# Peptides against a protein of PDB entry 3J47: the designs that were tried, part 4

Target 1, 121 residues: chain A of PDB entry 3J47
Amino acid sequence: IRLTNQLKSLKGLQSKLKDVVEYLDKVINKELPINHTILGKLQDVFNLLPNLGTPDDDEIDVENHDRINISNNLQKALTVKTNDELMVIYISNLVRSIIAFDDLIENKIQNKKIQEQRVKD

## One batch from the design tools (peptide; made by RFdiffusion4, then SolubleMPNN)

Design b1_p8_5_s3 (from b1_p8_5, 6 letters changed)
Fold by OpenDDE base, seed 2:
Parts: sequence; C-alpha cells; structure tokens
Structure b1_p8_5_s3 (fold): chain B 121 residues (1-121), chain A 8 residues (1-8)
Amino acid sequence: as target 1 above (121 residues)
Amino acid sequence: DKLKELVE
C-alpha cells in the first residue's frame, strides 16, 4: 500500500512535469503567448529545487558560486542520507534472508531425523 | 555445524 501510493504520486508528478515541458515548448515555438505569472511560478519552483545538475565546468560567474556550493552541499547531504537509509533497508532484508535460510536448514535437519526414525521402526 | 549435520 505505502509503496504503491508513492509510485502513484511519483507518476502523477512525472505527468505534471511533462505537461510543464509541453507548455514551455509551445511558448518557445510562439504557439502560446508568454504568461509571466506561470513563468514566475516556474522560476520560483526552480529556485526551490536543489540544483540537481552536476556542475559541468564551464561558466565562471562569481555570483553563482555560493549558490552552487550551498546546492551541492544540500545534494551531497541528501544523497548521503538516502544512501544510509537504503543501507539500513538492505541490511534488514539481508538479516531476514539469513534467518529464513537458518529456519530452512533447521526444518531440513528435523525432516531428515524424522525420516531416519521411520526407517528404524 | 548445522550445514555439516545436513550433509552427513
């Protein structure tokens, strides 16, 4: 249920992002008039997004360097946190698999002992 | 130990 809801929400976000791209393409192609209110809201969204780009080296604008560093530090912190959370989930699944394997071995040993007892009777 | 007991 929770994972299905997250996937549904992510698909809904992907659809909305596609609609935004299609809108921007129509505005670039002069098929639609520029709506400055929509453009301002999109700029606000992009300013609230952590810079998801690797800094591809090649525009030295000294005014962007502090914003790029803050954004890279936030991305690095989010990436590290996500990796640590995924590591805990991975270890938890590994431990569950080891327990299930030990239970399978124990069940096979018990079944072997029961069969050996039935052959002696 | 348990794996050895399963193979024997």
Scores: peptide ipSAE 0.048, ipTM 0.785, DockQ to the pose 0.009; fails the geometry check
Fold by OpenDDE base, seed 5:
Structure b1_p8_5_s3 (fold): chain B 121 residues (1-121), chain A 8 residues (1-8)
Amino acid sequence: as target 1 above (121 residues)
Amino acid sequence: DKLKELVE
């Protein structure tokens, strides 16, 4: 029961993350209008994320046409870092579900041993 | 090992 609930909760989280990605893909592809309320909530999520790296990369260059490429590289880096962080959260929840599965197996083995002892006495 | 002990 507890494991099935944790697995269901994890599948629910995975489905919600997929729904967010599919929504963002539709917005990027201009299939849906940009919803400023969803974008604001996404910005709030990004602001609640632990600072995913200052690139302390002091390096390189010059003049007013590259701000769009820096913004696209920063958005791509933020998207990759966000995907990696969502993956770490997913893995952490998966590991918790695996531990709770091992605990459930151990509890069932112990209960079986207790029943076998009661039949031998 | 634990899973085999549960199936017996």
Scores: peptide ipSAE 0.039, ipTM 0.759, DockQ to the pose 0.014; fails the geometry check
Fold by OpenDDE base, seed 3:
Structure b1_p8_5_s3 (fold): chain B 121 residues (1-121), chain A 8 residues (1-8)
Amino acid sequence: as target 1 above (121 residues)
Amino acid sequence: DKLKELVE
């Protein structure tokens, strides 16, 4: 059951990726006008893709090499930029967690001092 | 320092 659902989801993703490629080919061939909203959503999709390492350039069919290299370079550049943006968010969240932890320690120390005072009165 | 004060 789980494996069949994963395979179905992967086939569904593959179909959607094919539809995106077909759209891009129609735009490149000037059959469709450039839609900046679709291009923006495509950039968002590439930014959400984990760093699927660029397959080493050695296995890409020579007839698509220029288009695939440009796509891979753009994907790599977008992925690097997104990783850097996510790293800044991660560091910011880490710093906030450290501050919140220090505040928690300070609150526990203050509560301990208040309890020790109440036991002496 | 604060962590030591919490453990003591």
Scores: peptide ipSAE 0.049, ipTM 0.788, DockQ to the pose 0.009; fails the geometry check
Fold by OpenDDE base, seed 1:
Structure b1_p8_5_s3 (fold): chain B 121 residues (1-121), chain A 8 residues (1-8)
Amino acid sequence: as target 1 above (121 residues)
Amino acid sequence: DKLKELVE
């Protein structure tokens, strides 16, 4: 039950993330108008994510040709950091699922021992 | 070990 509920919750999160990406793609492609309320809620979600790094304040230097490369490098750095963080969340959920499986095995062994005792009395 | 104890 617990493992199945965690897998269902993770699949539900994956579906919602896909719907958000599809919405953002439609907004980027100008198929939908920018909704400032949705954008504000996405910003709130990104601000609630543990440490989507602010670029460390250590290179504001030099001139007007790199704003597209800086945006791509910032998006790439945010994507890499988000991937590493999602990996830690995935490992944490995997460990929790292994513990819940060990607890289920232990509970089944205990229930078998209790049934064997009741047949001997 | 625990899985073997469950099958026996």
Scores: peptide ipSAE 0.039, ipTM 0.761, DockQ to the pose 0.012; fails the geometry check

Design b1_p8_5_s4 (from b1_p8_5, 5 letters changed)
Fold by OpenDDE base, seed 5:
Structure b1_p8_5_s4 (fold): chain B 121 residues (1-121), chain A 8 residues (1-8)
Amino acid sequence: as target 1 above (121 residues)
Amino acid sequence: SELQKLIE
């Protein structure tokens, strides 16, 4: 029962993260209007994350071609960085859930062994 | 598996 609930909660979190990604993809593809409130909350989540390294600032060739390409590349870089940051939160929560799960299994195995010893004596 | 019995 408890383990099934943890797995269900984790699957629920995974589904919710997928829904966020799909929403962001639709906003990027201009299928949905930009919601500034959602973007603001997403920025707040990012400010709580360790800076996943900017891809080195060393390869933006600032040679003069069209303000349109810079805007699209910056938006793509922000989207990729956003996805990577969300993945780190997900992985961190997954790892914590796995450790807590392992500790629970070990405690149950130990308790079962102690009970089986008491029935043999 | 023993793991599946612990999930019940």
Scores: peptide ipSAE 0.019, ipTM 0.547, DockQ to the pose 0.018
Fold by OpenDDE base, seed 2:
Structure b1_p8_5_s4 (fold): chain B 121 residues (1-121), chain A 8 residues (1-8)
Amino acid sequence: as target 1 above (121 residues)
Amino acid sequence: SELQKLIE
């Protein structure tokens, strides 16, 4: 149930992000007028994104290829961070399931020992 | 294993 809800939420987010991209493409192609309210909300979303670390200050190489590389580095950093967060959530859920299973095993062992003592008395 | 002893 919980994992299915997380996957459903992630798929819903993916669909919404696709709709945003399609909207921006139409605005770039001049098929739709610029809506400053929508752009303002997108700016708010980007400002709430954690600064996925600037790659350490090794190589400010100055020339106009940087915007595409910065966009790719930001996209890569977003992907890596998202993967790491999903991995941590997955591991945390796995560990919780293992602990709950271990507690169940121990409880059954204790109950069996109590029954074996009652049959000997 | 202790787990097998619980399945029996």
Scores: peptide ipSAE 0.019, ipTM 0.642, DockQ to the pose 0.011
Fold by OpenDDE base, seed 3:
Parts: sequence; C-alpha cells; structure tokens
Structure b1_p8_5_s4 (fold): chain B 121 residues (1-121), chain A 8 residues (1-8)
Amino acid sequence: as target 1 above (121 residues)
Amino acid sequence: SELQKLIE
C-alpha cells in the first residue's frame, strides 16, 4: 500500500513533468505566448532544486570557495539520498516482478495438471 | 502474496 502510493505519486509527477516539457516546447516554438506567471512558478521550482550540475572544476571563483564546498557537500548528500530512495523503488519493483513470475509458474503448473486430468477422462 | 501486501 505505502510503496504503491509512492509509485503512483511518482508516475503522476512524471506525467506532470512531461506536460511541463511539452508546454515549454510549444513556447520555444512560438506556438504559445509566453506566460510570465507560469515562468515565475517554474523559476521558483528551479530555485528550490539542488544544483544538479556537476561542479565543473573550471569555474571556482576563489572568493566563493567556502560556499561552493558547502553547496557541493549538500548536493552530494542530496544526490546520495535521492539514489537511496530510487534504490528502494527499484528493489520494490524487482520483488513485485519476482512474485509475479512465481505466480505465473504456479499457474502454468496448475494448468498442466488440469489438462492432464482432462485427457485422462 | 503477503509480501506484495507489504509493498502496497
């Protein structure tokens, strides 16, 4: 129940992200006018996202080195946490697949027994 | 299975 709800929520998020990408593509292609309210909300989302950019070693402004190191440590910690959460989802899906495969084997064995009985009658 | 109920 709990993991299924998390997966459902994640699928819902994926669908919404796809809709956002499709919207942005239409705006880029000038098929839709720029909506500043939507862009403002997207900017707020991006400001809340951890910097997903690998720190390119090349733009270490020497004056921000301490802030960059703290940001990199936080980003690394967030990435590890995200990977752990994704791992739990992966393991859950793997376990479901194994159970479904076992049920399929049992069903095939039962069907074979039923067919053998029907040929004997 | 009981395990599937735990995952749900």
Scores: peptide ipSAE 0.035, ipTM 0.588, DockQ to the pose 0.021; fails the geometry check
Fold by OpenDDE base, seed 4:
Structure b1_p8_5_s4 (fold): chain B 121 residues (1-121), chain A 8 residues (1-8)
Amino acid sequence: as target 1 above (121 residues)
Amino acid sequence: SELQKLIE
């Protein structure tokens, strides 16, 4: 029950993330108008995410690099700082999720043992 | 998988 609910919630999150990606692709392809309210909320989400790895600085064309580097270094620095702060929260939530998962595994093992005993009697 | 059996 709890694991099924967690998995269902995770699948629901995955579906929502896919819908967001599809929306962004449509906006990039100019199939949909830019909605600044959605973009603002998405920026808020990204500001709450730990750095999902900066793509290596090596692939961005050198000629636009100085203004993009200051904005990217400030975003990277703000993102790194925010990432370090959010990483602690993320790790804490991850640890809680692992403990809850372990408790569920143990409960399922115990329930299986009880069922196997009932079938032998 | 054993994980799938735990989800059911």
Scores: peptide ipSAE 0.019, ipTM 0.514, DockQ to the pose 0.023

Design b1_p8_6_s1 (from b1_p8_6, 4 letters changed)
Fold by OpenDDE base, seed 2:
Structure b1_p8_6_s1 (fold): chain B 121 residues (1-121), chain A 8 residues (1-8)
Amino acid sequence: as target 1 above (121 residues)
Amino acid sequence: WSVDDLFL
């Protein structure tokens, strides 16, 4: 249940992000008026995102090529961290499933022994 | 207990 709910929530987030991109494209093409309340909330979301493309303000002299490499390294580090967190969640759920399966096997063995004793008495 | 109850 928990992993399925996380995957469903992630798919729901992906759909909503696609709807936001489609809305922004329609606003850029002048098909829809700019909604300042939606734009303000999107700006708040972008301000909460890590700077995936700005070198720290301490590297004013890095050529545009080094800025792209630093951006790619930060994006890669965030992707690896997210992968490692998902792997820990996966292993933790696998271990819980094995323990609960072991408890089920032991319960079936005990129930069989109790039935074999009741047939001998 | 069924094996199916373990995956629900």
Scores: peptide ipSAE 0.155, ipTM 0.832, DockQ to the pose 0.021; fails the geometry check
Fold by OpenDDE base, seed 3:
Structure b1_p8_6_s1 (fold): chain B 121 residues (1-121), chain A 8 residues (1-8)
Amino acid sequence: as target 1 above (121 residues)
Amino acid sequence: WSVDDLFL
């Protein structure tokens, strides 16, 4: 139940992200008018996201080199921290799956012994 | 318990 609900929630988030991309493509192609309320909410989301791109080497004005190095160090530290957090979550879920699999094997062995006893009586 | 109960 819990893993299926997490997978369903992640698939639902992926669908909503595709709908946002399709909306942005239609706005870029001038097929839809710019909604300033939606654009403001998307700007708020992008301002809350750590800079997920290396700045393409083609937008580096020479005066920002110290701010870019600090941003890259912060991005690298956030990426490492996120990878470590995801690794701990992955190991925790793997350990829970192993314990539940062990309990399932033990239950299957016990059920087999009970059936073998019922066939001998 | 079946293998399907691990995903429920």
Scores: peptide ipSAE 0.119, ipTM 0.801, DockQ to the pose 0.024; fails the geometry check
Fold by OpenDDE base, seed 5:
Structure b1_p8_6_s1 (fold): chain B 121 residues (1-121), chain A 8 residues (1-8)
Amino acid sequence: as target 1 above (121 residues)
Amino acid sequence: WSVDDLFL
């Protein structure tokens, strides 16, 4: 019973990881819009990966310690890179929102001028 | 673009 439940949970996790990869591939291929909430949650998962991939200190042979440190450094570098990419995307969306707001203000000013001209004729 | 189109 316990082993069957663990195997079922692991298969469930594998299916969810596949769903995440397929989603990321669709975002990379521009088939889906970038969802910042999903990317933020994925970043949180990457921040937790170092804690999920360290065997407890009681089973680490010295030859595995260098491989674990390299893996942790790679995961940390991927997290930093992902954070910088998310920051650039966030700033880009803020800039687009500011430009769209400026265009809206200018459109409102022009519409007001047109109405003031129509009241003078 | 109307101001209302920014809140949709």
Scores: peptide ipSAE 0.105, ipTM 0.807, DockQ to the pose 0.019
Fold by OpenDDE base, seed 4:
Structure b1_p8_6_s1 (fold): chain B 121 residues (1-121), chain A 8 residues (1-8)
Amino acid sequence: as target 1 above (121 residues)
Amino acid sequence: WSVDDLFL
């Protein structure tokens, strides 16, 4: 239940992100009118995101280099932190799956013994 | 208990 629900939630988030990209592409291509309420909400989401942009190394103004280094260090720190958190969650789910598998094996062994007794009586 | 219950 929990691991499948997490994967389903992540796939649902990925689908929603794809729908947002497709909407933005249609707006850029002038196929759809600009909805200022949708754009305002997207701007609010982007303003809540940490600056994860690596500016491509091609806009080197010397004043941007310190901001680029700070953003890259923050992105790297967040990537490492996210990896460590995901590793702890993965190990915890793996241990839980092993315990549930052990309980399943023991229940199958017990059920087999009960059936073998019922055939002898 | 089925193996499917592990993935639920």
Scores: peptide ipSAE 0.101, ipTM 0.791, DockQ to the pose 0.024; fails the geometry check

Design b1_p8_6_s2 (from b1_p8_6, 5 letters changed)
Fold by OpenDDE base, seed 1:
Structure b1_p8_6_s2 (fold): chain B 121 residues (1-121), chain A 8 residues (1-8)
Amino acid sequence: as target 1 above (121 residues)
Amino acid sequence: WSVEDLFL
């Protein structure tokens, strides 16, 4: 149940993020008028996101090209970290499912032996 | 134990 609910929630988030991107693309292409209420809510979401692209406000005028490389490196590091965390969760749930399946098969074999003994007595 | 218990 818990893993299926997490996967369903993640798929639901992915769909909503796709709808937001499609909306922003239509606004950028001038196919839709700018909705200030939607933009305000998107700004609230971006303000709640961990700062995925600014180096800390501590020191040094380095040209706009190095800021883009640092933002890409932080986004890549967070993507790798998230992938590793999801892989550990996936493997842990897979191993738990294999163990519970083995215990289920052993229990069914034992229950069958007990029933076959009760029919012989 | 049922196979459905694996998904609970």
Scores: peptide ipSAE 0.132, ipTM 0.822, DockQ to the pose 0.023
Fold by OpenDDE base, seed 3:
Structure b1_p8_6_s2 (fold): chain B 121 residues (1-121), chain A 8 residues (1-8)
Amino acid sequence: as target 1 above (121 residues)
Amino acid sequence: WSVEDLFL
């Protein structure tokens, strides 16, 4: 139940992200007028995202090298922290799955013993 | 219990 709800929520988020990409493609292709309220909210989302380093930050201006190094160190620290948090969640879910698999094996062994007793009586 | 019950 809880994992199925998380997967459903993640699939719902993925669908909404696809709808946003399709909207942006239609705006780029001039099929839809630019909505400044939607663009402002997207800018707020991009400003709240830790700079998901475009591989191309190496080509914009030699005067920001100290700010780029601080941003890259912050991004690296946030990426490491996110990977460590995801690893702890993964290990916790793996341990729960092992315990529930052990309980399933024990229940199958007990059910087999009960059936073997009922065939001898 | 089936293996499918582990994912419910």
Scores: peptide ipSAE 0.101, ipTM 0.787, DockQ to the pose 0.023; fails the geometry check
Fold by OpenDDE base, seed 4:
Structure b1_p8_6_s2 (fold): chain B 121 residues (1-121), chain A 8 residues (1-8)
Amino acid sequence: as target 1 above (121 residues)
Amino acid sequence: WSVEDLFL
């Protein structure tokens, strides 16, 4: 249940993110009117995100280079931290799956012994 | 218990 629910939640988040992109594309193309309430909430989300921009190496003004290096270092640090956190979660879920598999094997062995006893009686 | 119960 937990891993399947995490995957389902991640797929649901990916779908919602795609719907937001499609909405923004329709607004840019003037196919839909600008909803300032949606844009305000989206701006609030972006303001809460760390600056994860890799500026393409093609707009080097010397004042941007220090901000670019800070952004890239922060993105790298967040990527490493996220990988380490995901690794701990993965190992924890793997150990839980092994324990539950061991319990399943033991229960199958016990159930087989009970059935073999009931056939002898 | 089925192997499918491991993924529940």
Scores: peptide ipSAE 0.091, ipTM 0.786, DockQ to the pose 0.023; fails the geometry check
Fold by OpenDDE base, seed 5:
Structure b1_p8_6_s2 (fold): chain B 121 residues (1-121), chain A 8 residues (1-8)
Amino acid sequence: as target 1 above (121 residues)
Amino acid sequence: WSVEDLFL
């Protein structure tokens, strides 16, 4: 019973990982628009992943240490790059919201002036 | 446009 449940859970995880890869391939191929919420969740997953490429403490051959450092540096570089891209997106959305708010204020000022003119005629 | 229309 316990082993069968672990195997079922692992197969479920494998299916979910496949769905994520297929989604990313469609985004890379421009078949789907980029979804910043999904990218943010994917970043959270990469930040919670154990160092992909650390063998368990029982197989530290000196030849694996350079590969581990390269993998960890690549993972850190991808995390930093993704963080900078998300920051630019959030700043861009904030600036768009500020511009839309300024346009709304100007629209309200103009509408008020038009109403004040109609009361004087 | 109202201020409320910015939250729709």
Scores: peptide ipSAE 0.102, ipTM 0.815, DockQ to the pose 0.019

Design b1_p8_6_s3 (from b1_p8_6, 4 letters changed)
Fold by OpenDDE base, seed 4:
Structure b1_p8_6_s3 (fold): chain B 121 residues (1-121), chain A 8 residues (1-8)
Amino acid sequence: as target 1 above (121 residues)
Amino acid sequence: WSIEDLFL
C-alpha cells in the first residue's frame, strides 16, 4: 500500500508538471492567452524553489560567478540531502517489506498445517 | 495472504 501510493503520487506529480510545461509552451507559442493568475501562482512556486539553476558556465560576469557557486553548492547540498532522505525512506520500506514477507511465510505455514490437520480428521 | 497483498 504505502510504496504503491508513493509511486502513484510521484506519477501524479510528474503528470501535473507535464501539463504545466504543455500549458507554458502553448502560452509561449501564443496558442493560449496569458492567464496572469496562473503565472502569478507559478512565480510563487519558483520563488519558493531554491535556485536550482546550473547556469551554463558560458555567462562569465564576476558577480554572476559567486551567485553561480552559491547556487551550485546549494543544489549539490539539496541533492545530497534528498538522496540521504530517500535512502532512509527506501531502507525503511525495504525492512517493512521483509517483515511483511516473514509474516506471509508464517501465515502460509500455519494455513498448510491447518489444511493437513483437516485432511487427517 | 497472497504475495500481491504485499504490493497493495
Scores: peptide ipSAE 0.078, ipTM 0.756, DockQ to the pose 0.024; fails the geometry check
Fold by OpenDDE base, seed 1:
Structure b1_p8_6_s3 (fold): chain B 121 residues (1-121), chain A 8 residues (1-8)
Amino acid sequence: as target 1 above (121 residues)
Amino acid sequence: WSIEDLFL
């Protein structure tokens, strides 16, 4: 249940993000008028995102090429961290499934023994 | 308990 709900929620988020990108592409291509309310909500979302592209305010004017590399490094670091966290969640759910499978086998063995006793009495 | 209940 929990993992399936997380996967469903993530797929739903991915679909919504795709719809937002498609909307932005239509606005960039001048196929749709700029909606300032949608842009304000997108700005709120970007402000709530961990700062994927500003270096912390410590030191030095270096050309527009290094800002793109730092942004890519932070996005990469967050992607790696997210993958590591997902791996821990996956292993934890796998272990839970193994334990619940063991308990199911034990319960089946016990139920079989109880049924064999009831046939001998 | 069914094996199917493990995936719920």
Scores: peptide ipSAE 0.125, ipTM 0.807, DockQ to the pose 0.022; fails the geometry check
Fold by OpenDDE base, seed 5:
Structure b1_p8_6_s3 (fold): chain B 121 residues (1-121), chain A 8 residues (1-8)
Amino acid sequence: as target 1 above (121 residues)
Amino acid sequence: WSIEDLFL
């Protein structure tokens, strides 16, 4: 019973990972728009992933140390790159929101001037 | 567009 449940949970996780890869491929191919909420959650997953290159303390073969360091450096580089991309996106959306808010303020000022002219005629 | 439309 316990082992069967663990195997079922692992198969469920594998299916979810496949769905994430398929989504990312569609985003890369420009078939789907970039969803920043999904990318942020994906970053959180990568930050919570145990070092994908550290063998458990029982498999320290000296030949794997260079591969482990390369994998950890790649994971760090991907995390930094993803963080910088998300920051640029966040700032871009913030700037767009500020511009849209300024346009709304100017529109309200213009509408007020038009109403004040109509009350004088 | 109204400023009120930003809160809808």
Scores: peptide ipSAE 0.094, ipTM 0.812, DockQ to the pose 0.018
Fold by OpenDDE base, seed 3:
Structure b1_p8_6_s3 (fold): chain B 121 residues (1-121), chain A 8 residues (1-8)
Amino acid sequence: as target 1 above (121 residues)
Amino acid sequence: WSIEDLFL
C-alpha cells in the first residue's frame, strides 16, 4: 500500500510537470497569452530549485567566478545531503522488507509443519 | 501470506 501510493503520487507529479511543459510550449508558440500570475509562480519554483547547472553556464562572464563557486558548493552540499537522505530511506525500506520476508518464511515453515502433522493423524 | 502481500 505505502510504496504504491508513493509511486502513484510520483506519476501524478510527472503528469503535472508534463501539463506545465505543454502550457509553456503553447505560450512560447504564442497560442496562449502570457499569464503573469502563472509566470511569477514558475519563477518562484525555479528560484527554489538548486541551480541545476546546465553544462553551458561556464561561458557567461569572468566577474561572477566567486558566486559560481559558492553556488556550486551549495549545489554539491544539497546533492550530497539529498543522496544521504535517500540512502537512509532506501536502507530503512530494505531492512523492513527483509524482516517481513523472514516473517513470511517462518509462517510458511510453520504452516508446512501443521499440514504434515494433519496428514499423519 | 504471498510475496505479493509484501508490496501491498
Scores: peptide ipSAE 0.099, ipTM 0.772, DockQ to the pose 0.023; fails the geometry check

Design b1_p8_6_s4 (from b1_p8_6, 5 letters changed)
Fold by OpenDDE base, seed 5:
Structure b1_p8_6_s4 (fold): chain B 121 residues (1-121), chain A 8 residues (1-8)
Amino acid sequence: as target 1 above (121 residues)
Amino acid sequence: WSVDDLFN
């Protein structure tokens, strides 16, 4: 019973990881819009990966310690890079929203001028 | 573009 439940949970996790990969591929291919909430949650998962891939300190032979430190440094570097990429995406979308708002203001000013001309004729 | 198109 316990082993069957663990295997079922692991298969469920594998299916969810596949769904995440398929989502990321669709975002990369521009088939889906970037969802910042999903990317933020993926960043949180990557921040937790160092804690999921370290065996408890009670089983670390000294030869594995250097490989674990290299893995943790690589994961930390990937997390920093992902954070910087997300920041650039957020800033880019903020700038697009500001430009779209400026275009909207100009469109309203033009529409007001057109209505003021129609009242004078 | 309307203001409503920016918030929807």
Scores: peptide ipSAE 0.048, ipTM 0.731, DockQ to the pose 0.020
Fold by OpenDDE base, seed 3:
Structure b1_p8_6_s4 (fold): chain B 121 residues (1-121), chain A 8 residues (1-8)
Amino acid sequence: as target 1 above (121 residues)
Amino acid sequence: WSVDDLFN
C-alpha cells in the first residue's frame, strides 16, 4: 500500500514536470507570450532543487546534447548563484554570532571582577 | 560548487 502510493505520487509529479516542459517549449517556439510570474516560480523551483549531479557522468543521447548542455549550464549557474547567496547569509550570521560571543566573554569577565571586588569589601 | 562542497 505505501509503496504503491509513493509510485502514484511520483507518476503525478512526472506528469506535472512534462506539462512544465511543454509550456517552456511553447514559450521558446514563440507560440505563447513570456509570463514573468511563471518564469520566477520556475527559478524558485530550480533554486530549491538539490544539486542533481555534475553533467559529466550520465550518458544522455547525442541528439539532445545542445539543449541539455544549455539547460545544465543554466541549472548549474542558478545553483551556484543560490549557493553564493546562502554562503553570504551564512558568513554574515557567523560573524554576528562571533561578535555576540565576544561580547558575552567580555560581560563574563566584567561580572567576575565585580564579584571579586564585592568579596574583598 | 555547492555550499556543502565548501564545508566538506
Scores: peptide ipSAE 0.042, ipTM 0.673, DockQ to the pose 0.031
Fold by OpenDDE base, seed 4:
Structure b1_p8_6_s4 (fold): chain B 121 residues (1-121), chain A 8 residues (1-8)
Amino acid sequence: as target 1 above (121 residues)
Amino acid sequence: WSVDDLFN
C-alpha cells in the first residue's frame, strides 16, 4: 500500500512535469502568450530544486558555448542558493530537534524525582 | 548521562 501510493504520486508528478514542458514549448514557439504568473511559479520551483544536473561538459558545441555558460552559471548560482537555503532549513530543524531533546531530558529528570519522592513517602 | 540512558 505505501509503495504503490509513492509510485502513483511519482507518476502524477512526472505527468505534471510533462505538461509544464509542453506548455513551455508552446510559449517558446509563440503558440501561447507568456503568462508571468506561471513563469513566476516555475521560477519558484527551480529555486527550490537542490540539484539542476549540470549537463555533462562532454556535449558542448562551440556555437552554443556562451548560452550554455550563462545557463550553467545561472544553474550553479541557483544550486548554491538552494544549498544555502537547505542549510538554513537543516539548522532550523536541528535546533528544533535539540529543543525537543532538552524537553525530553527535563521531563525524564522530573519523572525520576517524582518516583524517588514516592519511594520515600 | 549517556544519550543511551535517555532512550532506555
Scores: peptide ipSAE 0.038, ipTM 0.696, DockQ to the pose 0.013
Fold by OpenDDE base, seed 1:
Structure b1_p8_6_s4 (fold): chain B 121 residues (1-121), chain A 8 residues (1-8)
Amino acid sequence: as target 1 above (121 residues)
Amino acid sequence: WSVDDLFN
């Protein structure tokens, strides 16, 4: 009973992965429009995968070596792209915060000078 | 400009 439920769950996951591959093939062939929400969720799934290209077990047939290298290169490319996108967003928000803080300081200095002038008159 | 204008 427990093993049969695990096998059913794994077959369900395999079917969903096949549906994702078929969707990506249709998008590559321009049969379907790119859905950025689906692509973002797929990118999140790839970023959660610890290693797509090192099976921890010493039995890889020579025929899988090219697929393993392709999956490692894809994982590395997605990780670099994600890091670059997040870095640009982070730096942009940091620069905006620094500018807004500088403008706030200058505004407070000006307001203080205006108050000090009004107390002398 | 208030400190609240930095966070909104």
Scores: peptide ipSAE 0.051, ipTM 0.742, DockQ to the pose 0.016

